# Peptides against a protein of PDB entry 4HTP: the designs that were tried, part 66

Target 1, 231 residues: chain A of PDB entry 4HTP
Amino acid sequence: SQTVASHVPFADLCSTLERIQKSKGRAEKIRHFREFLDSWRKFHDALHKNHKDVTDSFYPAMRLILPQLERERMAYGIKETMLAKLYIELLNLPRDGKDALKLLNYRTPTGTHGDAGDFAMIAYFVLKPRCLQKGSLTIQQVNDLLDSIASNNSAKRKDLIKKSLLQLITQSSALEQKWLIRMIIKDLKLGVSQQTIFSVFHNDAAELHNVTTDLEKVCRQLHDPSVGLSD

## One batch from the design tools (peptide; aimed at target 1 P9 T16 S39 W40)

Design b2_p29_6_s2 (made by RFdiffusion4, then SolubleMPNN; from b2_p29_6, 15 letters changed)
Fold by OpenDDE base, seed 2:
Structure b2_p29_6_s2 (fold): chain B 231 residues (1-231), chain A 29 residues (1-29)
Amino acid sequence: as target 1 above (231 residues)
Amino acid sequence: MSYSIEKYLEFYKNLEKRQKEAKEIWESS
């Protein structure tokens, strides 16, 4: 079945997240998220105009925006050090070079950007001159690859994990990879709380999630912002 | 499938805007 996530470029979500992060005020951050969400809902209505009882929802995007609440997908088994080594290998960076050292020692303050401790930002600057300007992945494809990583981690298939990571990396821009890294590490640094994200999505979202701990159910049952839990 | 053209176009207008902004971020960084 067709889903909204199968049509929305991952780059679109990443650009939205970038705008949210760069926004200083809570109201502006909320506006950017709301604009993305509204576009998603409008496209959902258009896509499913003649279909009733669809299971499609905002869940594919929401689970990337709130990755710490992921319960369906198991652990990736991926840490910053693994990604650093992978990038050094993939980009053929000199091991004693400045960029390799920045990735490996990401916690140590280096350079003028002040990005110590934020691996994704360090990776972004290393990747920017070396990666595609525009990625080709949809939100659905990103989730499929992340599912593969989690499944293969559970099965202890390290080679297949690497394969899926390479597929993500080679089809993503530097900006998309910055956000992908943060999704995998489960820290987006958006400057807005989980509660704020839920409140913008639906007034009852936080309550339903607190009871069910099921993000997919929250997104599906509260897809329409005008229909509450008691309706 | 019959789509609501208005809703569809609105989604893509916003998408194009976001893509343009993403490109500007990329080029200016």
Scores: peptide ipSAE 0.029, ipTM 0.456, DockQ to the pose 0.070
OpenDDE base, seeds 1, 3, 4, 5: peptide ipSAE 0.023, 0.023, 0.028, 0.016; ipTM 0.495, 0.496, 0.437, 0.403

Design b2_p29_6_s3 (made by RFdiffusion4, then SolubleMPNN; from b2_p29_6, 13 letters changed)
Fold by OpenDDE base, seed 5:
Structure b2_p29_6_s3 (fold): chain B 231 residues (1-231), chain A 29 residues (1-29)
Amino acid sequence: as target 1 above (231 residues)
Amino acid sequence: MSYSIEEWKEFAEKLEERQKEAEEIWKAS
């Protein structure tokens, strides 16, 4: 079945997240999120104009924006050290070189950018001159690959995990990979609270999530911002 | 910034081509 997520570039979500992160004020952060959400809802209405009772919702995007609330997907089993080693191998970085050492020692402040402890930012600067300028993945494809990683982690299939990671990496820009890493590690550093994200999505979203703890149900039941829980 | 629904439709239609192009760029790098 056709979904909104199968049409939306992962790059556009990442661009939105980047704008949110760079914004100083709460109001500006909210504006950027609302613009993406409104575009998503408009596309949903257009895509499903002749189809009633669709299960398609904002959930594919929401689970990437609030990865700490993920309950459907099992643990990835991926840490920064694993990603560092993978990037060194994939990019054929000299092991004793500056960039390899930055990735491996990401906790030590050796860089001019003050990004100590933020592996995603360190990776971004290493990747920027070496990778695609624009990615080719949809939000649906990103979620499918992440599902594969989680499933294969549970099955202890390390080779298949690596295969899915390579597909994510080779099909993504440096900026997209920065955000992908943050999604996997479950720390987006947006500077906006979960409560704010829910409030922008729907006035009753926080309440419904508190009761159900099911992010998909929240996105489906409260898809229409004009229809409340009591309606 | 609002996103165009037409751009998203076009992105999905050309997805396979873009993915092949990305793979070729990566192999050449």
Scores: peptide ipSAE 0.509, ipTM 0.895, DockQ to the pose 0.891
OpenDDE base, seeds 1, 2, 3, 4: peptide ipSAE 0.479, 0.482, 0.503, 0.508; ipTM 0.821, 0.819, 0.890, 0.894; seed 4 fails the geometry check

Design b2_p29_6_s4 (made by RFdiffusion4, then SolubleMPNN; from b2_p29_6, 15 letters changed)
Fold by OpenDDE base, seed 5:
Structure b2_p29_6_s4 (fold): chain B 231 residues (1-231), chain A 29 residues (1-29)
Amino acid sequence: as target 1 above (231 residues)
Amino acid sequence: MSYSIEKYLEFAANQAELQAQAQALWEAS
């Protein structure tokens, strides 16, 4: 069956996250998240207008927005150093070149951007002049590839992990890759708390998550913002 | 940013082809 996530470009999520991150005030951050969420819900209603018992929910997006709460997918086994080496190889960067060194030594300030310690930002600037300007992946496709990575990590199939990473990278813009990296590393740096995200999603979301620790259940049971947990 | 339903439908309609192309490129490399 078709899902909202199979229709929504990953780029749209990334653009939303970018706007949230760049926003200074809490209210503005919330507004950007709410706009994305409302659009998602509206599309859900349109997509499933003739189906009342669907299991489709905001979960595919929520698990990328709150990757620290992921419980379904196993560990990726991916760290910044692995990604650095992969990018150096993929982009054919000189090993002793400035860009390669920036990726490998991302914790040390090397430029004027002040991005030390933020591998995703460093990668972004390296990728921006070298990769696609617009990605082609849906949120569903991103999740499928991430599932593949986790599964192959569990199975110790490093070659297949690389394959899935390459698929993600080659079909993503620099901006999308910045956020993808942060999702994999599980640090989005949005400047809003988990509780704030839950509160915007549904008034009972934080409570249900505290009890169940199941993000999918939270998204499914509280899909309708007007229907409470006790209803 | 636009969250147009039409945009999403069009985007999704092309995904199968894009994925096939991406896979083919990978296998050919």
Scores: peptide ipSAE 0.275, ipTM 0.742, DockQ to the pose 0.454
OpenDDE base, seeds 1, 2, 3, 4: peptide ipSAE 0.264, 0.270, 0.256, 0.035; ipTM 0.722, 0.742, 0.709, 0.591; seed 3 fails the geometry check

Design b2_p29_7 (made by RFdiffusion4)
Pose (drawn by RFdiffusion4):
Structure b2_p29_7 (pose): chain A 221 residues (1-106, 117-231), chain P 29 residues (1-29)
Amino acid sequence: SQTVASHVPFADLCSTLERIQKSKGRAEKIRHFREFLDSWRKFHDALHKNHKDVTDSFYPAMRLILPQLERERMAYGIKETMLAKLYIELLNLPRDGKDALKLLNYGDFAMIAYFVLKPRCLQKGSLTIQQVNDLLDSIASNNSAKRKDLIKKSLLQLITQSSALEQKWLIRMIIKDLKLGVSQQTIFSVFHNDAAELHNVTTDLEKVCRQLHDPSVGLSD
Amino acid sequence: STEEQEEVQEILESLELEDHPWYLRHKEE
């Protein structure tokens, strides 16, 4: 019943992605990712130490790291133009004000929102990776159910409980373009030698994370 | 794809790694 994702602050995923994006070289981008992945694996063993048929995996984090491969969640129905309106309303931004104009007159949208949010209020987030996933699930379901009001509420929960950095990365997760500077092939190869292959045949991110959870145990086994 | 994977494995062999901060906080508990 328990999950690694319920114990990991979304902020630690975000700080990892930030350092990855900030790194100039491939080796350094891989290092930052590998350290998060390795810690996730160590904590997985400690958490599920004496457990039986464990289905937990790196999937809750991997689906955020490779969001373009997201298949389980339907479309979010979220445009950058409506996030601008959501922030103007939420932050009580005067429309003639400098911050409101930056959002309206839209180095992607996530960065503009980052610069707007950085000097403001909350500096430390509270959400775990699991809670972020649960809320993204509600947003995708409510888009399918044509409930734009429930989408606004769920997105408001995500935004107001998160730091500027987390919000920058959450926006990118929703738009599905992280701009990390490291390819999907590279990310799969760091995770597991066989991961790129398994994803080709299955197109199933959760299956790949679960089946190839152990790096020393290959597809042949 | 094969060449890139090989290059990635060579990089992984040469990395100096540390535990991630979120995991260190769980050890301190």

Design b2_p29_7_s1 (made by RFdiffusion4, then SolubleMPNN; from b2_p29_7, 12 letters changed)
Fold by OpenDDE base, seed 4:
Structure b2_p29_7_s1 (fold): chain B 231 residues (1-231), chain A 29 residues (1-29)
Amino acid sequence: as target 1 above (231 residues)
Amino acid sequence: MEEERKRVQEILEKLELEDHEWYKKLLEQ
């Protein structure tokens, strides 16, 4: 069965996240998230118009927006140092060069942008002149690759982890990779709280999540913003 | 794939999402 996530480009989620991050006010941040969510719900209703009892929900996107609440996937086993080394290899960066050193020493303030300690931002600036302008992955494909990484990490298949990472990297823009890194590291730096995200999604979302700790159940049961837990 | 793309396009058009980023990207595929 087709899902909304199989049709939504990962780039659209990343663009939304970028808008949220760049917005200064809470209201503007909420607006950007709400617009994405509303579009998703509308598309869901249209896609599944003739189908009853669908299990499709906002979960594929929500688990990327709130990656710290991920419970389905096991640990990725990926750290910034691993990504740094991978990028140096993939981009054929001189090991003693400025860009390689920035990636490896991401915690040390070396740049004018004040991005010390934010590996994803450092990576973005290195990748921007070198990577694709547009990515080709859907949200579903990103989740499938992340599932593969987690599974292969559990199975100690390092070669297959690298393969999946390369698939993600080679099919993503610099901006998409910035956000992908943040999803993997589980720190999006949106400037919006988890509570705010839940509140915008559904009034009962925070409560249901507190009880179940199951993000998928939250997304499925509270798919309709007009239908509460008591209904 | 082409039939499914067409179906999605029709859905997006019905939702008045022809100018939406998703629609634009769908057309680029």
Scores: peptide ipSAE 0.026, ipTM 0.541, DockQ to the pose 0.074
OpenDDE base, seeds 1, 2, 3, 5: peptide ipSAE 0.027, 0.030, 0.025, 0.009; ipTM 0.551, 0.529, 0.525, 0.318; seeds 1, 2 fail the geometry check

Design b2_p29_7_s2 (made by RFdiffusion4, then SolubleMPNN; from b2_p29_7, 14 letters changed)
Fold by OpenDDE base, seed 4:
Structure b2_p29_7_s2 (fold): chain B 231 residues (1-231), chain A 29 residues (1-29)
Amino acid sequence: as target 1 above (231 residues)
Amino acid sequence: SEAERAEVQEILSKLELEEAEWYLEFLKK
């Protein structure tokens, strides 16, 4: 079945997240998220205008925005060191070179950007001059690949994990990879709380999530901002 | 239609995107 996520480029989500991160004020951060959400809902309405009882929701995006609340897929089993090694290999970086060392020693303050301890930012600067300007993946495709990674991690299929990671990396811009890394590590550093994200999504979202701990259920049941839990 | 164009422009403005071809193509169907 057609979903909004199957149409929305992952790049669009990443651009939104980047805007949120760069915004200084809470109000501006909220505005950017709200605008993305509103656009998603509008597209949903258009996509499903002739269909009743659809199960499609904001869940595919929400689970990437709030990755710490992911409960459907198992752990990825991916750490920063693994990604560092993968990038060194993929980009053919000299192992004793500056960029390789930055990735491996991302916790050590090196350079002028003050990004020590943030692997995704370190990776971004390494990737920026080397990667595509625009990715080709949809949000659905990203989720499918992440599902594959989690499933294969559970099954201890390391080669298939690598394959899926390579697909993600090779089809993503540096900016998209920055956010993908943060999604995998489950720390987006948006500067807004989970509660704020829920409050913007729906007034009852935080309450429903507290009871169910099911992000998909929250997104499905509260997909209409005008319909509350008591309705 | 003008209405569809306006809707796309609104979405693009809100997202601060230069282009949203996927949405435009969708509306054409």
Scores: peptide ipSAE 0.079, ipTM 0.323, DockQ to the pose 0.051
OpenDDE base, seeds 1, 2, 3, 5: peptide ipSAE 0.076, 0.028, 0.038, 0.054; ipTM 0.314, 0.342, 0.419, 0.342

Design b2_p29_7_s3 (made by RFdiffusion4, then SolubleMPNN; from b2_p29_7, 10 letters changed)
Fold by OpenDDE base, seed 4:
Structure b2_p29_7_s3 (fold): chain B 231 residues (1-231), chain A 29 residues (1-29)
Amino acid sequence: as target 1 above (231 residues)
Amino acid sequence: AAEEQREVQEILSKLELEDHPFYLELLEK
């Protein structure tokens, strides 16, 4: 069945997240998220106009926005050091070169951008001159690849993990990869709380999540912002 | 939590929203 996530470019989510991160005010952060969410709901209504009983929801996006609440996927088994080595290999970076050293020593302050400890930001600057300007992946495709990574990690299939990572990387812009890395590491650094995200999504979302700890149920049951839990 | 929720709702009530690009693309098809 067609899902909203199968139509929404991953780039659009990343652009939204970038806007949220760059926004200083809470209101502006909320605005950017709400605009994305409203567009998603409108798209859902248009896509499913002739189908009343759909299980499609905001869940595919929400699980990327709140990756720390992911319960469906098992652990990726991916750390910054693994990604650093992968990028060095993929980009054919000289091992003793500046960019390779930046990736490997991401925790060491290099004094220029204050990005010490933020691997995703360091990776972004390395990738920016080397990667596609625009990615080609949808949110659904990103989730499928992440599911594959988690599944293969559980199965200890390292070669298949690498394959899925390469597919993600080669089809993503530097900006998209920055956010993808943060999703994998489960730290988006948006500057907005989980509670705020839930409150924007639905008035009852935080409560339902506290009871169920099931992000998909939250997204499905509270898809309509006008319909509460008691309705 | 309740206070934060109220603050969020107050912000939302004052926001002018624009449609996101992916939705606009759907309308053009």
Scores: peptide ipSAE 0.295, ipTM 0.787, DockQ to the pose 0.916
OpenDDE base, seeds 1, 2, 3, 5: peptide ipSAE 0.224, 0.231, 0.180, 0.181; ipTM 0.680, 0.711, 0.652, 0.647

Design b2_p29_7_s4 (made by RFdiffusion4, then SolubleMPNN; from b2_p29_7, 14 letters changed)
Fold by OpenDDE base, seed 4:
Structure b2_p29_7_s4 (fold): chain B 231 residues (1-231), chain A 29 residues (1-29)
Amino acid sequence: as target 1 above (231 residues)
Amino acid sequence: SAAEQARVQEILAGLKLEEAPWYLEFLKQ
């Protein structure tokens, strides 16, 4: 069956996340998230207009927005150092060069951008001048690749992990990769709390999540903002 | 329809996308 996530470009989610991050005020951050969510719900209604009892929900996006709450997908086994090495290889960066050293020593303050300790931002600046194409992945495809990474990590298939990572990287813009890295590391740095995200999604979302710890269940049961837990 | 176009414009405005949204492409199908 078709899902909303199979139609929504990953780039659109990343652009929304970027707007949220850049917004200084809580109200503006909420607005950007709400606008994306409302668009998603409208599209869901259109896509599933003649279909009852669909299992499709905001879950594919929500699990990327709140990656620390992921319970379905196992650990990726990916750290910043692995990504640094991969980027150095993929971009053919001189190992003794400035950019390679920035990636490897991402925790050391360089004084240039104040991004010490934020690998994703450092990677972004390295990738930005080297990115030649727009991203082509949907949210569904990103999740499929991340599922593959987690599965292959559990199976200790390092070659297949690398293959999936390369597919993610080569089909993503610098901005998309920044957010992808943050999703993998499970720290988006949006400047908005989990509670706020849930409150915008549905009034009962935080409560249901506290009881079930199941993000998919939260997204499915509370898909309609007008229908509460008691309804 | 005019209503569908209005909905698309709302989505575009909300997402602040410079290009036609995925939703617009869906409606063309």
Scores: peptide ipSAE 0.089, ipTM 0.566, DockQ to the pose 0.072
OpenDDE base, seeds 1, 2, 3, 5: peptide ipSAE 0.031, 0.037, 0.053, 0.135; ipTM 0.595, 0.622, 0.601, 0.649; seeds 1, 5 fail the geometry check

Design b2_p29_8 (made by RFdiffusion4)
Pose (drawn by RFdiffusion4):
Structure b2_p29_8 (pose): chain A 221 residues (1-106, 117-231), chain P 29 residues (1-29)
Amino acid sequence: SQTVASHVPFADLCSTLERIQKSKGRAEKIRHFREFLDSWRKFHDALHKNHKDVTDSFYPAMRLILPQLERERMAYGIKETMLAKLYIELLNLPRDGKDALKLLNYGDFAMIAYFVLKPRCLQKGSLTIQQVNDLLDSIASNNSAKRKDLIKKSLLQLITQSSALEQKWLIRMIIKDLKLGVSQQTIFSVFHNDAAELHNVTTDLEKVCRQLHDPSVGLSD
Amino acid sequence: SDLEEGLEQAEENRELNEANFEKWKEFYP
């Protein structure tokens, strides 16, 4: 019943992605990612130490790291133009104000929102990776159910309980373009030698994370 | 306001999540 994702601050995933994006070289981008992945695996073993048929895996984090491969969630129905309106309303931004104009006259949208949010209010987030995933699930379902009001509420929960950095990365997760500077093939190869292959056949991100959870155990076994 | 309610909820969540975050920080400080 328990999950690694329920114990990991979304902030730690975001700080990892931030350092990855900020790194100039491939080796350094891989290092930052590998450290998070390796810690996740060590904590998985400690958490599920004496457990039986464990289905937990790196999937809750991997689906955010490779969001373009997201298949389980339907479309979010979220445009950058409506996030701008949501922030103007939420932050009580005067439309003639400098910050409102930056959002309206839209180095992607996530960065503009980052610069707007950074000097404001909350500096430390509270959500876990699991809670972020649960809320993204509600947003995708409510888009399918044509409930734009429930989408606004769910997105408001995500936004108001998160720091500027988490929000920058959350936006990018929703738009499905992280701009990390490291390819999907590279990310799969760091995770597992066989991961790129398994994904080609299955097109199934959760299956790959679960089946190839152990790096020393290959597809052949 | 929605922002103030969200900030209060963030604090409550922070207190609820603290024990779990401490367990994680043993692996990823």

Design b2_p29_8_s1 (made by RFdiffusion4, then SolubleMPNN; from b2_p29_8, 15 letters changed)
Fold by OpenDDE base, seed 4:
Structure b2_p29_8_s1 (fold): chain B 231 residues (1-231), chain A 29 residues (1-29)
Amino acid sequence: as target 1 above (231 residues)
Amino acid sequence: SLLEQGLEEAEKLRKENAPKFALWRQFLP
């Protein structure tokens, strides 16, 4: 079945997240999220105009925006050190070179950017001059690859994990990879709370999530902002 | 190289997804 997530570029989600992060005020952060969400809902209505009984929802995006609430897929088994080594290999970075050392020593960077401990930002700067192409992945495809990683981690298939990671990396821009890393590590640093995200999504979202702890159910049942839990 | 292969696949995928992206982008402000 056709889904909204199969049409939405991962790049557009990442651009939205970037705008949210760069925004200083809560109101501006909310505006950027709301604009993306509204576009999603409008597209959903158009895409499913002739099909009322659909399970499609904002869930594919929401689970990337609130990755700490992920309950469907198991652990990725991916750490910063693993990613660092993978980047060094993939980009053929000299092992003793500045960029390789930055990735490996991400906790104590010597740089002036103040990105100590933020592997995603360090990776971004390494990738930026090397990733000139725009990303090609949909949100659905990103989730599929992440599902594959989690499944293969559970099955201890390291080679298949690497394969999926390589696909994610090579098919993503530097900016997209920055956010992808943060999604995997489950720390987006948006500067907006989970409660705010839920409040913008639906007035009853926080309540339903508190009871069910099911993000997909929240997104599906509260897809329409005008229809509450009591309706 | 793995990088080159991945970039080639990315280009193919961009072309494949282009129509889908175009439909979505009509709803952006």
Scores: peptide ipSAE 0.707, ipTM 0.957, DockQ to the pose 0.861
OpenDDE base, seeds 1, 2, 3, 5: peptide ipSAE 0.705, 0.705, 0.700, 0.704; ipTM 0.957, 0.957, 0.955, 0.957

Design b2_p29_8_s2 (made by RFdiffusion4, then SolubleMPNN; from b2_p29_8, 14 letters changed)
Fold by OpenDDE base, seed 5:
Structure b2_p29_8_s2 (fold): chain B 231 residues (1-231), chain A 29 residues (1-29)
Amino acid sequence: as target 1 above (231 residues)
Amino acid sequence: SLLEQGLEQAKQLAEQNAPKFEQWRQFLP
């Protein structure tokens, strides 16, 4: 289907998140998010120029930026230890080697970077010399794979979960995988509050979400920043 | 290997998505 998310590289979302995380001030963090959002809205208008009744919205991106608010997708059933074992297998890392041990013992400081307890950062450094420089996935494709994982977890189909995870991993850069892990674990560590994200998206977004608890509804109803709930 | 197969699929997907990405990038600052 013709959606904005089917045209946006997952890499571009991840690079935006990386810029937000690295920014020290609230104003700079907001600027990076606003720029991405503005580009999304402009592209939406161009893509759907001749179609007035579309359900397409910022929801595919928003649910990845605020994964703790996800209500549509069921639990992944994925923990850090599962990912560690998968990476060791996929990358053919020696089990007694330094990199394998870093992944398995991610809570213990073993490296010079001081990233103890942050599995995503530990994985990033292991993956950086071993993965593609540029990913190939769209935001839509990432969400489709995550949907598959959640559905197969509910159905107790471990083999199909592994298949979808392998596709995510092999088609993503190290940086993209860092953020993907954080999305799955539901902790992005952006340094900006949920309220700030909503306020930048739309002035009425926080209020509508508090009432409905439906992130997709928030994104659809408040797609236009100039049209409020009372209009 | 699974890794090699996945990397090859990634190349194919990149080619498939390239035109879509080009359209999107016109709207980036």
Scores: peptide ipSAE 0.694, ipTM 0.955, DockQ to the pose 0.873
OpenDDE base, seeds 1, 2, 3, 4: peptide ipSAE 0.693, 0.694, 0.693, 0.691; ipTM 0.954, 0.954, 0.954, 0.954

Design b2_p29_8_s3 (made by RFdiffusion4, then SolubleMPNN; from b2_p29_8, 15 letters changed)
Fold by OpenDDE base, seed 2:
Structure b2_p29_8_s3 (fold): chain B 231 residues (1-231), chain A 29 residues (1-29)
Amino acid sequence: as target 1 above (231 residues)
Amino acid sequence: SLLEKGLEEAKKLQEENKPKWELWKKFLP
């Protein structure tokens, strides 16, 4: 079955997240998220106009925006050090070179931009001159690759984990990789709370999540912002 | 190289996804 997530570029989610992060005020951050969500809902209605009882929802995007609430997907088993080594290998960076050292020593203040401790930002600057300007992945495809990584981590298939990671990296822009890293590490640094994200999504979302701890159920049951839990 | 192969695959995937993306873009503000 066709899903909204299979039509949405991962780049568009990342651009939205970038706008949210760059926005100083809570109201502006909320506006950017709401605009993306509204577009998603409108597209959903058009895509599924002739189909009843669809299970499609905002869940594919929501689980990337709130990765700390992920319960369906198993642990990735990925750390910053693993990603650093992978980038050095993939980009053929000299091991004693400036960029390799930045990735490996991401916690030390080596940069002029105050990016110490934020591996994703360090990676962004290393990747920017070396990656595609626009990525090729949909939100669905990103989730499929992340599912593969988690499954293969559980199965201890390190080679297949590497394969999926390489696909994610090579098919993503530097900006998309910045956000993808933050999704994997489960720290987006958006400057908005989980409660704010839920409140913008639906008035009852926080309550339903507190009871069910199931992000997919929250997204499916509260897909329509005008229909409450009591309805 | 692995990077070059990955970039080639990315270009193919971009062309494949383009029709889907064009439908989505109609709903952007």
Scores: peptide ipSAE 0.663, ipTM 0.953, DockQ to the pose 0.874
OpenDDE base, seeds 1, 3, 4, 5: peptide ipSAE 0.660, 0.659, 0.652, 0.655; ipTM 0.952, 0.952, 0.951, 0.952

